# Designs tried in a protein design run: peptides against a protein of PDB entry 8BZL. Part 72

Target 1, 228 residues: chain A of PDB entry 8BZL
Amino acid sequence: SYDRAITVFSPDGHLFQVEYAQEAVKKGSTAVGVRGRDIVVLGVEKKSVAKLQDERTVRKICALDDNVCMAFAGLTADARIVINRARVECQSHRLTVEDPVTVEYITRYIASLKQRYTQSNGRRPFGISALIVGFDFDGTPRLYQTDPSGTYHAWKANAIGRGAKSVREFLEKNYTDEAIETDDLTIKLVIKALLEVVQSGGKNIELAVMRRDQSLKILNPEEIEKYV
Target 2, 242 residues: chain B of PDB entry 8BZL
Amino acid sequence: SRRYDSRTTIFSPEGRLYQVEYAMEAIGHAGTCLGILANDGVLLAAERRNIHKLLDEVFFSEKIYKLNEDMACSVAGITSDANVLTNELRLIAQRYLLQYQEPIPCEQLVTALCDIKQAYTQFGGKRPFGVSLLYIGWDKHYGFQLYQSDPSGNYGGWKATCIGNNSAAAVSMLKQDYKEGEMTLKSALALAIKVLNKTMDVSKLSAEKVEIATLTRENGKTVIRVLKQKEVEQLIKKHEEE

## One batch from the design tools (peptide; made by RFdiffusion4, then SolubleMPNN)

Design b1_p12_6_s2 (from b1_p12_6, 6 letters changed)
Fold by OpenDDE base, seed 2:
Structure b1_p12_6_s2 (fold): chain B 228 residues (1-228), chain C 242 residues (1-242), chain A 12 residues (1-12)
Amino acid sequence: as target 1 above (228 residues)
Amino acid sequence: as target 2 above (242 residues)
Amino acid sequence: SRAEANAEALFA
C-alpha cells in the first residue's frame, strides 16, 4: 500500500503522507486568527485539561518573538519542534540582520522546514497547521497560515483544526471593514467565530491579542467574558 | 511492481522511473499554465484556483513569479515544492549577477534548476519535485524565450506550450492556431484567452480566475507586467464578441 | 472525498 511509504508519490500523483498529516490537523482543536486594522487576534478552543494536568503545559498559543505569535492545530509534539526552531531563527535573524523578522519571513522559514520533511527519506510530514500573526517593523499587522505540505498564504482571517470549516464560514459572512473597525470589535469577531464550535462559551476559549507596538497579551477568562 | 513504485531513484525492470512519472501525474491535477512566444514579447497565462474572500490582498500573482528583471516563471504542481524551486531560481540568478556583473542567460538559469531537479531523481533519500515550470525571459543571446521544465530535470524551448490540467488538449489547440512568424503579443493574448476558455473546466471564463503576465522590451529594458483584472476582462469580452 | 479535497489543496 502506498500509504505505508514515507514521502513518495502514489500512481495517481498524491502524497498520501501529506494528506494524512492534514487529517491529523483536523483532529486538533480549533484555532482562529483575525487581522484587524492595528491588532492581530488569535483564539483557540481549550481542550478539557485533565484535572491533574498543569494547564500551563498545554499552550496552543506561543510567542515566537516579541512581534510574532503562533497558534497551531494537530500533533503537539510536532508543534514543539517547529516552535523551537522558529524561535532560534527569530533570534538568529536579530543577531545577523539587526532587525526582528517579518511575519512573512518567519512563516516562510517554517513553511520551508515543513516542506523539507515532505521530501526527505525516513521523515514523515509534520502533523500541524499553524496560524502565525504579528507586526512587521513598519507596523503592518499580518496573518499567515502554514499547513503540513509547507504551503503558506496571507489571510485577513482564517481557522484551522476540527471546527475550522464552521468558523471559516462564519468569518466569510461576518468579516467586514466595519467588523474590524476597532480593536474591541475585532476581538468580538474572534470570540463570536469560536462560539460557533465551542459549546461552553467563554470559559473554553483562550485568546491572545497583539496590538501595534505592544507585546503579546493573553486575555484572562474574565476579560473574555466581557466580550461574550 | 509495487516495489518500484514506492522507491525514489530506482529504475523498474522496464527502465522506468515511476516516481518521476507519478510526479508528472500530480502536475496534471494542477491548474493550467500557458506560455506563448510572440515576435514582440512573451506571455504566461495561468489558472487561478484559490479564490478565497478571506485571502489577504494578493499584491503579487499567485502562480506567476518574477525571477529577476529579465525573467519570470509560472508553476504547475505542488505549491510548497514550487515555492522552494522559485526561491532557488532567484538565488541562482542573483549569485550569477553578483559574480559576472550581468544578468544570467535564460537557458543557463533553466539548466541550473534542471540539474537540481535531476539530482532529486538520481540521488537517494529524496522524492522528485512535483512541479513543472514555464519560464519566460529575454537575453541578448536569443531574445525572447519560452522554456518548459518537468520533475525529471528535462527542459525544452517552445514557441507555445501548456502544463497542468488539460495540457494535452491545450497544446493541440496551440498547434492549430499558432501562426509562426506572425504572432504578435496582442494575438498571443487573444490566443491564450481562447485556449484557456476551452481547456479550463469552467462554465464561464472570468478575469478573477486568470492571471496573465507579459514580458516586453521598452527602450532597451525588459518590462514584466502582470495584467490588471480590468485588462483581462477586456480580453475575455473581446473573445466573447468574436 | 476528503482525500481528494485534501489533494487538491496541495496543488497550485
Scores: peptide ipSAE 0.085, ipTM 0.550, DockQ to the pose 0.034
Fold by OpenDDE base, seed 1:
Structure b1_p12_6_s2 (fold): chain B 228 residues (1-228), chain C 242 residues (1-242), chain A 12 residues (1-12)
Amino acid sequence: as target 1 above (228 residues)
Amino acid sequence: as target 2 above (242 residues)
Amino acid sequence: SRAEANAEALFA
């Protein structure tokens, strides 16, 4: 059957391995991204960190460069490969172009990487979606999403992973200009959106905030509780 | 669905990689390996299963491998796969040392191997490695470290963990008895014996069936030591007296 | 089950 092959077209035009990779993404814990006026916020559902596990080694949010960060849902090992490639590209761009990447540029790079793995013989698609946020050099906040197919789009707000449907439905109702009027309101919107699917409140949420002309900040649990 | 079970690098309709899951299942049947991080060192304890009277004096541990001067690992799973991966770890560590004139950071060595493991889950014509590893090490960045990696190429840092047979039960015991911030290497050794005694499918724990290695720092150098049988016997005896 | 745990371990 075509669905048991490497990534090939079915008679009806489906790329089953890409579709199944999208199902792999849904097995990942939820991630949400919101673009504010002068802020971008990533929130993730923390997978239950085992009591004896080092939290340093359990990250769903990572910096790609000083101006770009990424959250992912799906296969952890696949994500590491994508992150490493993206980081190398960000550094290469700085060396060759003498400027940081735009958020669109690095998103397109990641998307192209994913797409190649859908078309290369003997390779399976990446089992990850990513939310990529950051600031362009002009100070414009950006949010992009990529999927296993290598498609990408710009968003005001979006979610990926297991609870993504519920989170998106919440964001569609609650994302207004008033809801993102301030940085704090934008952060609060992300937390509220995650709380639609995350059990046990703020303890199971990780938040990353990037403000204009500022470095990525991971909020500590006490900082998160201020917004709950 | 079994129709996807035979393919090494394809997703099921549910987004599962069954061959990776089955490799992890195979490791569940392997001999138990424990790792425990202490304030003053880190240890590996492994079940020795291949006790044959016709084996020549095995001066070397069956399941614990020195990787470089600052790192060791223990393996659970397919022995041949383990040999390939441990050799690759040594090569990666050596290449780094030659290139940078300093030892490879512990996590960087772990990630380098994990990227290889991941590739065997994504590139066709290869099967996943049927091996999980525990890594112990010291570096100047994080001090003493313990890592676990699986066939998927996933890894994590741990204070204490277990792979192989009865690993879930062992992890539960470690969670109960591990005292954060108070763990000495001596207490870690005692805890390792306690957990192995409960998790190994043996009537009586004996020193011949257990390998233990410790990694410590002495005079600014890493010391990796495999415990002698007599030392392991003494640890077992102490546990039996408690 | 161990099978479920193995499956869950792959994803984040």
Scores: peptide ipSAE 0.424, ipTM 0.800, DockQ to the pose 0.791
Fold by OpenDDE base, seed 5:
Structure b1_p12_6_s2 (fold): chain B 228 residues (1-228), chain C 242 residues (1-242), chain A 12 residues (1-12)
Amino acid sequence: as target 1 above (228 residues)
Amino acid sequence: as target 2 above (242 residues)
Amino acid sequence: SRAEANAEALFA
C-alpha cells in the first residue's frame, strides 16, 4: 500500500514530503529569534485571534523548561506534539542527570524526533520549524533553529515562517555587536526586524525575553510600544 | 517503473533497488568531499556551502566530524541523516572501547555502520540514508586508512576518492595525479586544493568555502587537526602561483 | 526556485 512509503526518494534524489513540509512552514506566521550578550529574545507575528477565540490557547511562544523557550512556524497541531515531547524530555533530564538540559541538548532531541518522522514507516514529516532559545547552566545565551528535516544549527539571529526572508535580510544588515550591546537594544532589534513584515506596529507583535538567571517574560503590548 | 519508485525499498523486475539508487543520486547534489591517503597521514577536504553571516561561529566544521581519537569522517548528503549516522559512529566506537579497553579498528567501525545502512535498505517501512561518508583513521593493524561508504551499506578502502557534487570528475583527476608510494601529506594537500578548484561549482576557490582536516601520528599518538582558514588560504594561494 | 532552495537546504 502507498500508505507505508510516505517519505521516499524521487528519481532525482529529492525527499518531496520534507520539501512540502518546508512549504507548510512558510504558511506559518513569522517568528524571529535574536541572541544578545546576556539576553535571548523571541518575537512572533500575532495572528488575528477570532473574536470568540481564547488568546491563551493561541501560543506561538512556549516554555520548554525554566531555561529554554521555543517559537515555531507551520502546523500548530504538529507543534503541540513536539512541545509536549520536549517538555517531557526536559523533566526527564532533570530527574536522571540532576541538571537542566542545555539548549543544544533539547534542540538535538527535537531534531532527532523530526528526523525519525522523515524515515519511519507510515509517518509524514512534521510541518514545523522552531527557534529554540535559552541559557545554558554556565549562563551562555543560545539560539538554535530546527526544520522539518531534523536539521539544526546555532544562530546569532534567525527567522522562520512567511516573512522569514525579509526579516533575515534585515538581520543580516543590522545585527552588529553595537546593535546587541544592551538588553534594550537587542529587544529593539527584534521589534524592528518584525516590523519589516508585520503591519500595524506593536499591536501585532508578541515578544518573549529571557535574561540570565531569570524566568521567561512575555512583554505586554504597552511594554512593546515603548521600544517602537 | 513508477510503482517501484514510490514504495519502500524493494527489487524491481530487473533486480534494481531504485530507492538506494535515488539516495545515491541525492548525494550527487551535496557538497564535494575528498579523501587522500598519504604515506605520513590522511586528509579530508570538504566544500562548505552554508556560509551565513548570522551562523554562530561555534561550528568550526560543517562537514568534518571527529569520531574518536584515531578517526574522523566527512559527509555528503542529507544533513539530518548525517547527524544521526555520525552520532551512531561515536556510540559504536565508545561501546567498543568500553568492552575491549582498546580503540575500535577503523574497518570494524566502518563495517558496523554499513550494517545499519544495509538494514535500512532491506527492512520494510524504512528509507535508505541519503548519506555517503569518507572515513580517515589510524590503527595498529593497517596504519593510515581511507574508506568510503554509500547508502547501500557498501564500503571500500581507497588511496584517494571523492563523494558529492562532481565526484566522478574529481575521481578521474585523482587517478591522473595520485602517485602511489610518493604521496606525502604536503603533496596530498596540494592535490586536494587542485581537485577542489576544478570540481567545485565556484568561479574562485576561497578559504571560507573549504574545510580541511588532517590525521597524522606524532610521538605514537594520533593527531586530528582542522586547518585554520589562514592555512587553507595559504594552500590556495600556493596553488594559484603554480 | 524556492523548491530548489528547499531541496538544497536538505543537503549538507
Scores: peptide ipSAE 0.090, ipTM 0.559, DockQ to the pose 0.033

Design b1_p12_6_s2 (from b1_p12_6, 6 letters changed)
Fold by OpenDDE base, seed 4:
Structure b1_p12_6_s2 (fold): chain B 228 residues (1-228), chain C 242 residues (1-242), chain A 12 residues (1-12)
Amino acid sequence: as target 1 above (228 residues)
Amino acid sequence: as target 2 above (242 residues)
Amino acid sequence: SRAEANAEALFA
């Protein structure tokens, strides 16, 4: 059966294992990314953390470098592998090129890694999509998405995971130049977008903000409530 | 569909990794292992199932393994897989010590093994490890720590958790009785006995059926101690008196 | 079910 072969095209040209990896992404909780004027914002639906679990070890938003962060949806263990490889590449780039990676560069690296896992009989695709945000050295804010196929695109705003369709529909309607005119408005847009799929309001949202020439900031629940 | 059940590294049409899920199910039939984090230490408590009277080697610990001077683990699942993974943990820890002249941080050791576990879920011709682990440790970064890892290569830090048989019920009991910020090692030991007494399918909890290890700090050194049978008997007796 | 819980545990 064509659906059982990792690298075999169906008669209609489908790579079923890649499509099924995209279905794995939809089992992940929702993540949203928005590019503002001088800000990039990642928001995620907090998975219900077990009462006795250490929240430190339950992160869906991570830094890849000082100027780049990533949110993901899908298989948590697969995400860790991608994150680690990306971090190593960011450090390697700093050593060899003497500059931080561009957001496009590291996105392309991750995309190429994913693509290679779709073209080897000895490897299944990664069951993750990622939203990669950051600033280039010129201070330009960037947002990219990668999927299990190894495709990547630049976005103004996008979402991945379970509620991604509803969040994208909201962003398509509400992403305007006026809606991102300020940092605060951009943050509000992300929160409003997540509230389309998150039932418990601000308590189940995690937000990460990167401003121009600033490090990644994870907002605390009290900071999030100010925007709700 | 059942046809995906036999494929080790293939997604189902629904995006599921059934072989990983089935490895996790297999662990649900293994002997119970508990971990509890306290303010002054961390413990592992494990069910001893196979006390064969004819075993000449008094395995001091069947399920609890010292990894290095600062870490130990408990295993639930396939014994052969557990032996491989515990040896890898020891090797990773020693290589790190040799390279950096300091002990490996607890989370780094856990993640290194989890990357191996993940690889066995992604590379063709490999099956998932049928093992979950609880890790206890101390390092200078986070102090006392408790981690759990599963066949997927996922891990998490915990204040208290359980793997193996009746783990869901044990976790529920731990959630009810665990007092955040007030947990001493003494109270953690009592809680471990309480939970094991309720979750083990035995009429009476006995010290021969339970292994307990504690990790503490004494004079700036980590001390990993497996409790003697008499000490476990006293803990059980105390619980029966309450 | 336990099977559903195991399946959900794999995803973030």
Scores: peptide ipSAE 0.446, ipTM 0.806, DockQ to the pose 0.817; fails the geometry check

Design b1_p12_6_s3 (from b1_p12_6, 6 letters changed)
Fold by OpenDDE base, seed 3:
Structure b1_p12_6_s3 (fold): chain B 228 residues (1-228), chain C 242 residues (1-242), chain A 12 residues (1-12)
Amino acid sequence: as target 1 above (228 residues)
Amino acid sequence: as target 2 above (242 residues)
Amino acid sequence: SRREEYAERLFE
């Protein structure tokens, strides 16, 4: 017999594997999400790509559907599993409900998936947190965050990963209505937030922008430099 | 720390997966495998360690496996694990072909296996596979491709890379000598020999200790060829003359 | 350390 009881309660009521998974998340590079008025922005600390590595295969921001994208921090392989499951669900929802998912719906799906892996016999938690952004059908921008436990909440702005604490502190001070008054200002806010923890400026930042009724756009380095 | 390294793959208090790390460490002791992407092809070069006099002279690829008509892989790590994974790759490729009546895209095959690898790091009663793989292939989407995957289920595309023994040194050499945009298959072969000669713990590189496979396109078809010993000898000789 | 390098490769 093999030990299937991976995630169990401690005597003091803690799920240590979940907590340790949260520590795994902190090993990931920083990601930040900001909800603007008519824009959602994801920014990530770009991990240095090794020379001779194909940058195409290094992604920290991904689309889940046309109206939803996600950034993650933590175990890359775990993230791929979650992303794939989420994408399938998005497509399934379109087929069965005949509408795209709401950002809350897909977040809840991901959260439920994560939660199951904290409770299912013989499974360890996912070692990832995610920032999920997008637009609901009514045009409302949304930002959600989920962690290895399966807990999720809606946010105006949030951060995950190694530098999350510093980034959050920055956002708490600087997220104002004035700071997100325009799309450009919102993007600038994300960049400034990331610069709290990212060295060497815009070259080490990846940004994804989704505007109302527009597709996800990943900014190139030149575009990012315009905001620095 | 020891409590978390001896059981099923679980997180340490620091958020590490020690069993995965240990699997990767095991691979570091395996024979060297190189992959190099060229403009007109892609190659795998692997160290042969199992040279026994009693082995049947039928040169079988010890470390290089044909997966389908458009893809091959090399393995570093536990042989039994490698056999399981390579078989699975073939099955996945075949199932895809049957279902869609077209070859599986290279990256999709890689990711399919990586999902399996990942599962063995997450589900109880399973241990990580002690295997890293290099994949070479061609598809209509991206042309010639080189991928690397590890026990975690992580993967990446590469222009050139190395797994197994002395992989770090090999990668360093590849970084120095790889000429982006100018790499021909011929030059890639020469580079492979150069790197292997320096990274293999042998006094002299011999054709018996090296397996090389090339993947090219001829008349709109993928051709996967394992080089004959004589061809490898010529490559080695050429290197020695330089 | 080599192990630390491996660990870093696991995370994004």
Scores: peptide ipSAE 0.353, ipTM 0.784, DockQ to the pose 0.752
Fold by OpenDDE base, seed 2:
Structure b1_p12_6_s3 (fold): chain B 228 residues (1-228), chain C 242 residues (1-242), chain A 12 residues (1-12)
Amino acid sequence: as target 1 above (228 residues)
Amino acid sequence: as target 2 above (242 residues)
Amino acid sequence: SRREEYAERLFE
């Protein structure tokens, strides 16, 4: 292919398109992930749904499989591509290995996909970061974060998007064993973290909870208010 | 910076995709298209700008396309791009039907095209499609549906929305007048005329400048009908009398 | 600007 490389090194060794993709992520609404003892929680800033828009079509949290869910920040259309490919891989893994993916496995898959788009001619990086949470087969809760570069790490708690810095600072101060001692406390921690950047309280927060051997649960506004 | 807006879609230093933004800007200059979801149906209303007396074929619908038996769309933007995308929609729908022996769900058709649009924003040697679409349809999963998609490959479901020229003003009007849960197709048609009358860049709304299609269910079958000029005239007349 | 509004719609 005679397509020019889109992502190239600058004279000083920077991959500008990757860095700029990271800036795109910062334009996304805030997402938070917290790993508890036997629970993983994703919280997202609810983008103001335009009046007359169907809320069903506006989702920042999605299931990748029964044991894995993901929140993202950045380009919505890019996210859809990543989500779809991840879902296919999860199903493929079940068929070939006869077990669900580990959270690390699917994160690595997504990360590898992103990395390829930073090195392939004629492709720009994905403009998304993702928080990936779930349970491994052994019942261990996991939280991973990946960025446009294709890097990924395991976290106890993390945040992405426009308010990520403030949320991370909050989590660094408040994430303790005591703060995640119970499922309810873990949920409260996520809400408190989001409230650092979200205006108008619990009405603008979407929460997803996954417990061991349970499916992803999206909390309704009433359930969220219980924790505020 | 010009280097980010004159080449294949790449990120600006600020994380913006200028080519996508410019495509959306181009659509803003296209004719107005409205979609309104009702309890008993869904409709598209589109501005017809090019009426040339010397046209050999009177196209009943220039901007509204039937996709399959259960779906139709309207387009705002570059005509050639629109033709490519509408043909692709038809092909996707037919392939699905052949493979699964059932009609493609509405949202699935929309997402399939949106993935194509997205690809044209991410792969080199491509430019974004200069087209936004409104989709109307019926399926057994969600019933009557209205969707909007843009050059980025983003889409959303709507109760009512607008694309093209003066779309922001139209959306504002729809927000004011749309009554959730109480919208009949008849009321939706009236609302469409009302909004078009105010948003179209014409001195006076006429039936020759408006295309309207309705999607309803009759006897367990989807019926897509383009309104006749006389029917549109009657709607306009009724609006003027109010 | 209108363009900025378009840009914002691209992100979630």
Scores: peptide ipSAE 0.289, ipTM 0.694, DockQ to the pose 0.765
Fold by OpenDDE base, seed 4:
Structure b1_p12_6_s3 (fold): chain B 228 residues (1-228), chain C 242 residues (1-242), chain A 12 residues (1-12)
Amino acid sequence: as target 1 above (228 residues)
Amino acid sequence: as target 2 above (242 residues)
Amino acid sequence: SRREEYAERLFE
């Protein structure tokens, strides 16, 4: 059966394991990314932290470098592997090229990694999509998305995970130059977008903000409530 | 190379990894392991199922393993898989110590093993490990810690948690009785006995069927101690009197 | 189902 072969095309040209990996992504919690004028914002659906779970170990948004952050949807363990590889590459790039990676560069690296796992008989695809945001050295904000296939594209705004369709529909309607005119408005846009799929308001949202020439900031629940 | 195609953990049409799910199901039938984090220590409590009269009473903890001077773990699942993973944990910890001349941080050890577990879910010719682990430890970064990992390579930190048989019921009881910020090791031990008494498929809880290890700090050193049978008996007795 | 719970844990 072609569906059980990792690297075999179906007669109609499908890579089933890649498509199935994309279905795995849809089972993940929703993540949203928005590029503003001088800000990039990542928002994720926070699953109700189980009572007694350490919140420190529940992270869906992570820094890859000082200028790049990533959110993911899909298999958490797979994501950890990708994150670690990306972090190593970011550091290696700094050492060898003496400059931080561009957001596009690290996205391409991740995409290439994913693609290789679609073409090796001994490996299943990664069950993750990622939103990668950050600033290039020239101060340009960037947002990229990668899929299990290893494809990647630049976006103004996008979403991944179980609620991605609804969130994207919201963003398509509401993403305007006016809506991202200020940092605060951009943050509000992300929150409003997430609220399309997240119940119980700001308590179930994790929000990360990276402003130009600033480090990643994870907003606390009180800060998020200010925008709700 | 073709030999591995038929034995690779693959995605279902719905994006599920059934082999990982099945491994987790298998663990659900294993003996109960409990972990509780306290202010002054952390403990593991594990069900002993293999009590054979002919077993040499070498009070060897069957399910609790010392990993290094600062960490221990308990296992639920396939014993052979557990042995491999616990040995790997020890090796990782030793290599780190050799390389950096410091003990490996608790979370780093957990993640290192979890990366291995994950690999066994992604690479051909490999099956997922049929093992979940609870880790207890102390390091200078986060103090006392409790972690849980599963066959997927996912892990999390916990104040209290349970794996194995009747784990869901145990977790529910822990949620009810665990007092955040007020948990002493003494109270944690009492809670462990209480939960095990209710969740183990035994008519009466006996000391021979329970292994308990505590991790504490004394004079700036980590002390990992497996409780003696008499100590466990006293805990059980105290619980019965309440 | 218990299996569904396990599946959900993979995506946490």
Scores: peptide ipSAE 0.333, ipTM 0.810, DockQ to the pose 0.869

Design b1_p12_6_s3 (from b1_p12_6, 6 letters changed)
Fold by OpenDDE base, seed 5:
Structure b1_p12_6_s3 (fold): chain B 228 residues (1-228), chain C 242 residues (1-242), chain A 12 residues (1-12)
Amino acid sequence: as target 1 above (228 residues)
Amino acid sequence: as target 2 above (242 residues)
Amino acid sequence: SRREEYAERLFE
């Protein structure tokens, strides 16, 4: 009988596979999310794309629906699975409920999926954390984070990945009502936060902005440089 | 042989379910949750550990969940497991309501979840849920009720009990101070603060670190309320003055 | 031990 139990409790009550998955997340590129008043912003550290790689194929920020997008840190292949399932659920929700998902709903879906992989036979945890941002129907901006364990919480601002500690420390000091008073200030806050860990300035930052009743916008390098 | 400790929940040669024991060990490291049954209500009091400046304030209770109009629960252990179980509780309660056109009796809801927990200790390829729950509720059969369940699927009714960190010490304190038949909700709240003050690993108990919910009956309806921070502060202050 | 207590509780 193949030992199908992958994630089990240790004698001291730890789920080592989940903890190790969290370590895998720390190896990923840094992602940051900030909720403004009427804007949500995701920023990601760009990995040096090999000169021959198509930049289109390396998207660390993905739309889940028109009103929700996600950034992740950790195993890219694992992320694809989660993203695809989330997208299907968003579409299914629109068909069955006749409304787009709330940000909390889709976060909970993703979280539940992750949790199942910590308790299912022959499955290892997902090696990813995610920042999920978007707008609810009432126009309220939302930011959620989920980790490999399937836990999730709502945040004003948060970071995941390799440089997350430094970025979080920056955000804890600098996230104020004044700092997010305008859309531009919110964007600037995200850029400044990422610059704590990203070398070579704005050229190595990918930034996505979602405003109320607007589609996801990926900023080009020139637009990012205007905020630096 | 650690062989029985590190795999799917199976019996050891001694008849022990080590994975269940280890799940309980995990719960022992979780924040403290108290439940106290009074003559005129029931309460849950829980330690709040996650105080982050960047958390969105729209948070209801971190550890106390409303299940339906007549029941709430508090959780100790793995948060993700707790979320799954609390959702399941809500679904079970809803299905019962739809089927029978009346609220599910408290014990029946607890039992239904316990059956699920038990299954995760018996079926191959599954691990136990790393969660213990305290349930508070009211029904027409037994009135105000307090239950505790653990990863094994075992449950019991209680007058007062505790789960999580320092639970043994808390239970001992509850046994000493709980007055059977004379416990009011007001006295229960005071007792909860007293016990939390001694069991929480903090130098000083603050309202920011404590969540309290009460379940009462008003005008023939169940009322579940989470105490405001100011109310908790007043309870703490009163305790300090005694 | 704490573990023994847990084990005993399972057979309660």
Scores: peptide ipSAE 0.119, ipTM 0.554, DockQ to the pose 0.145

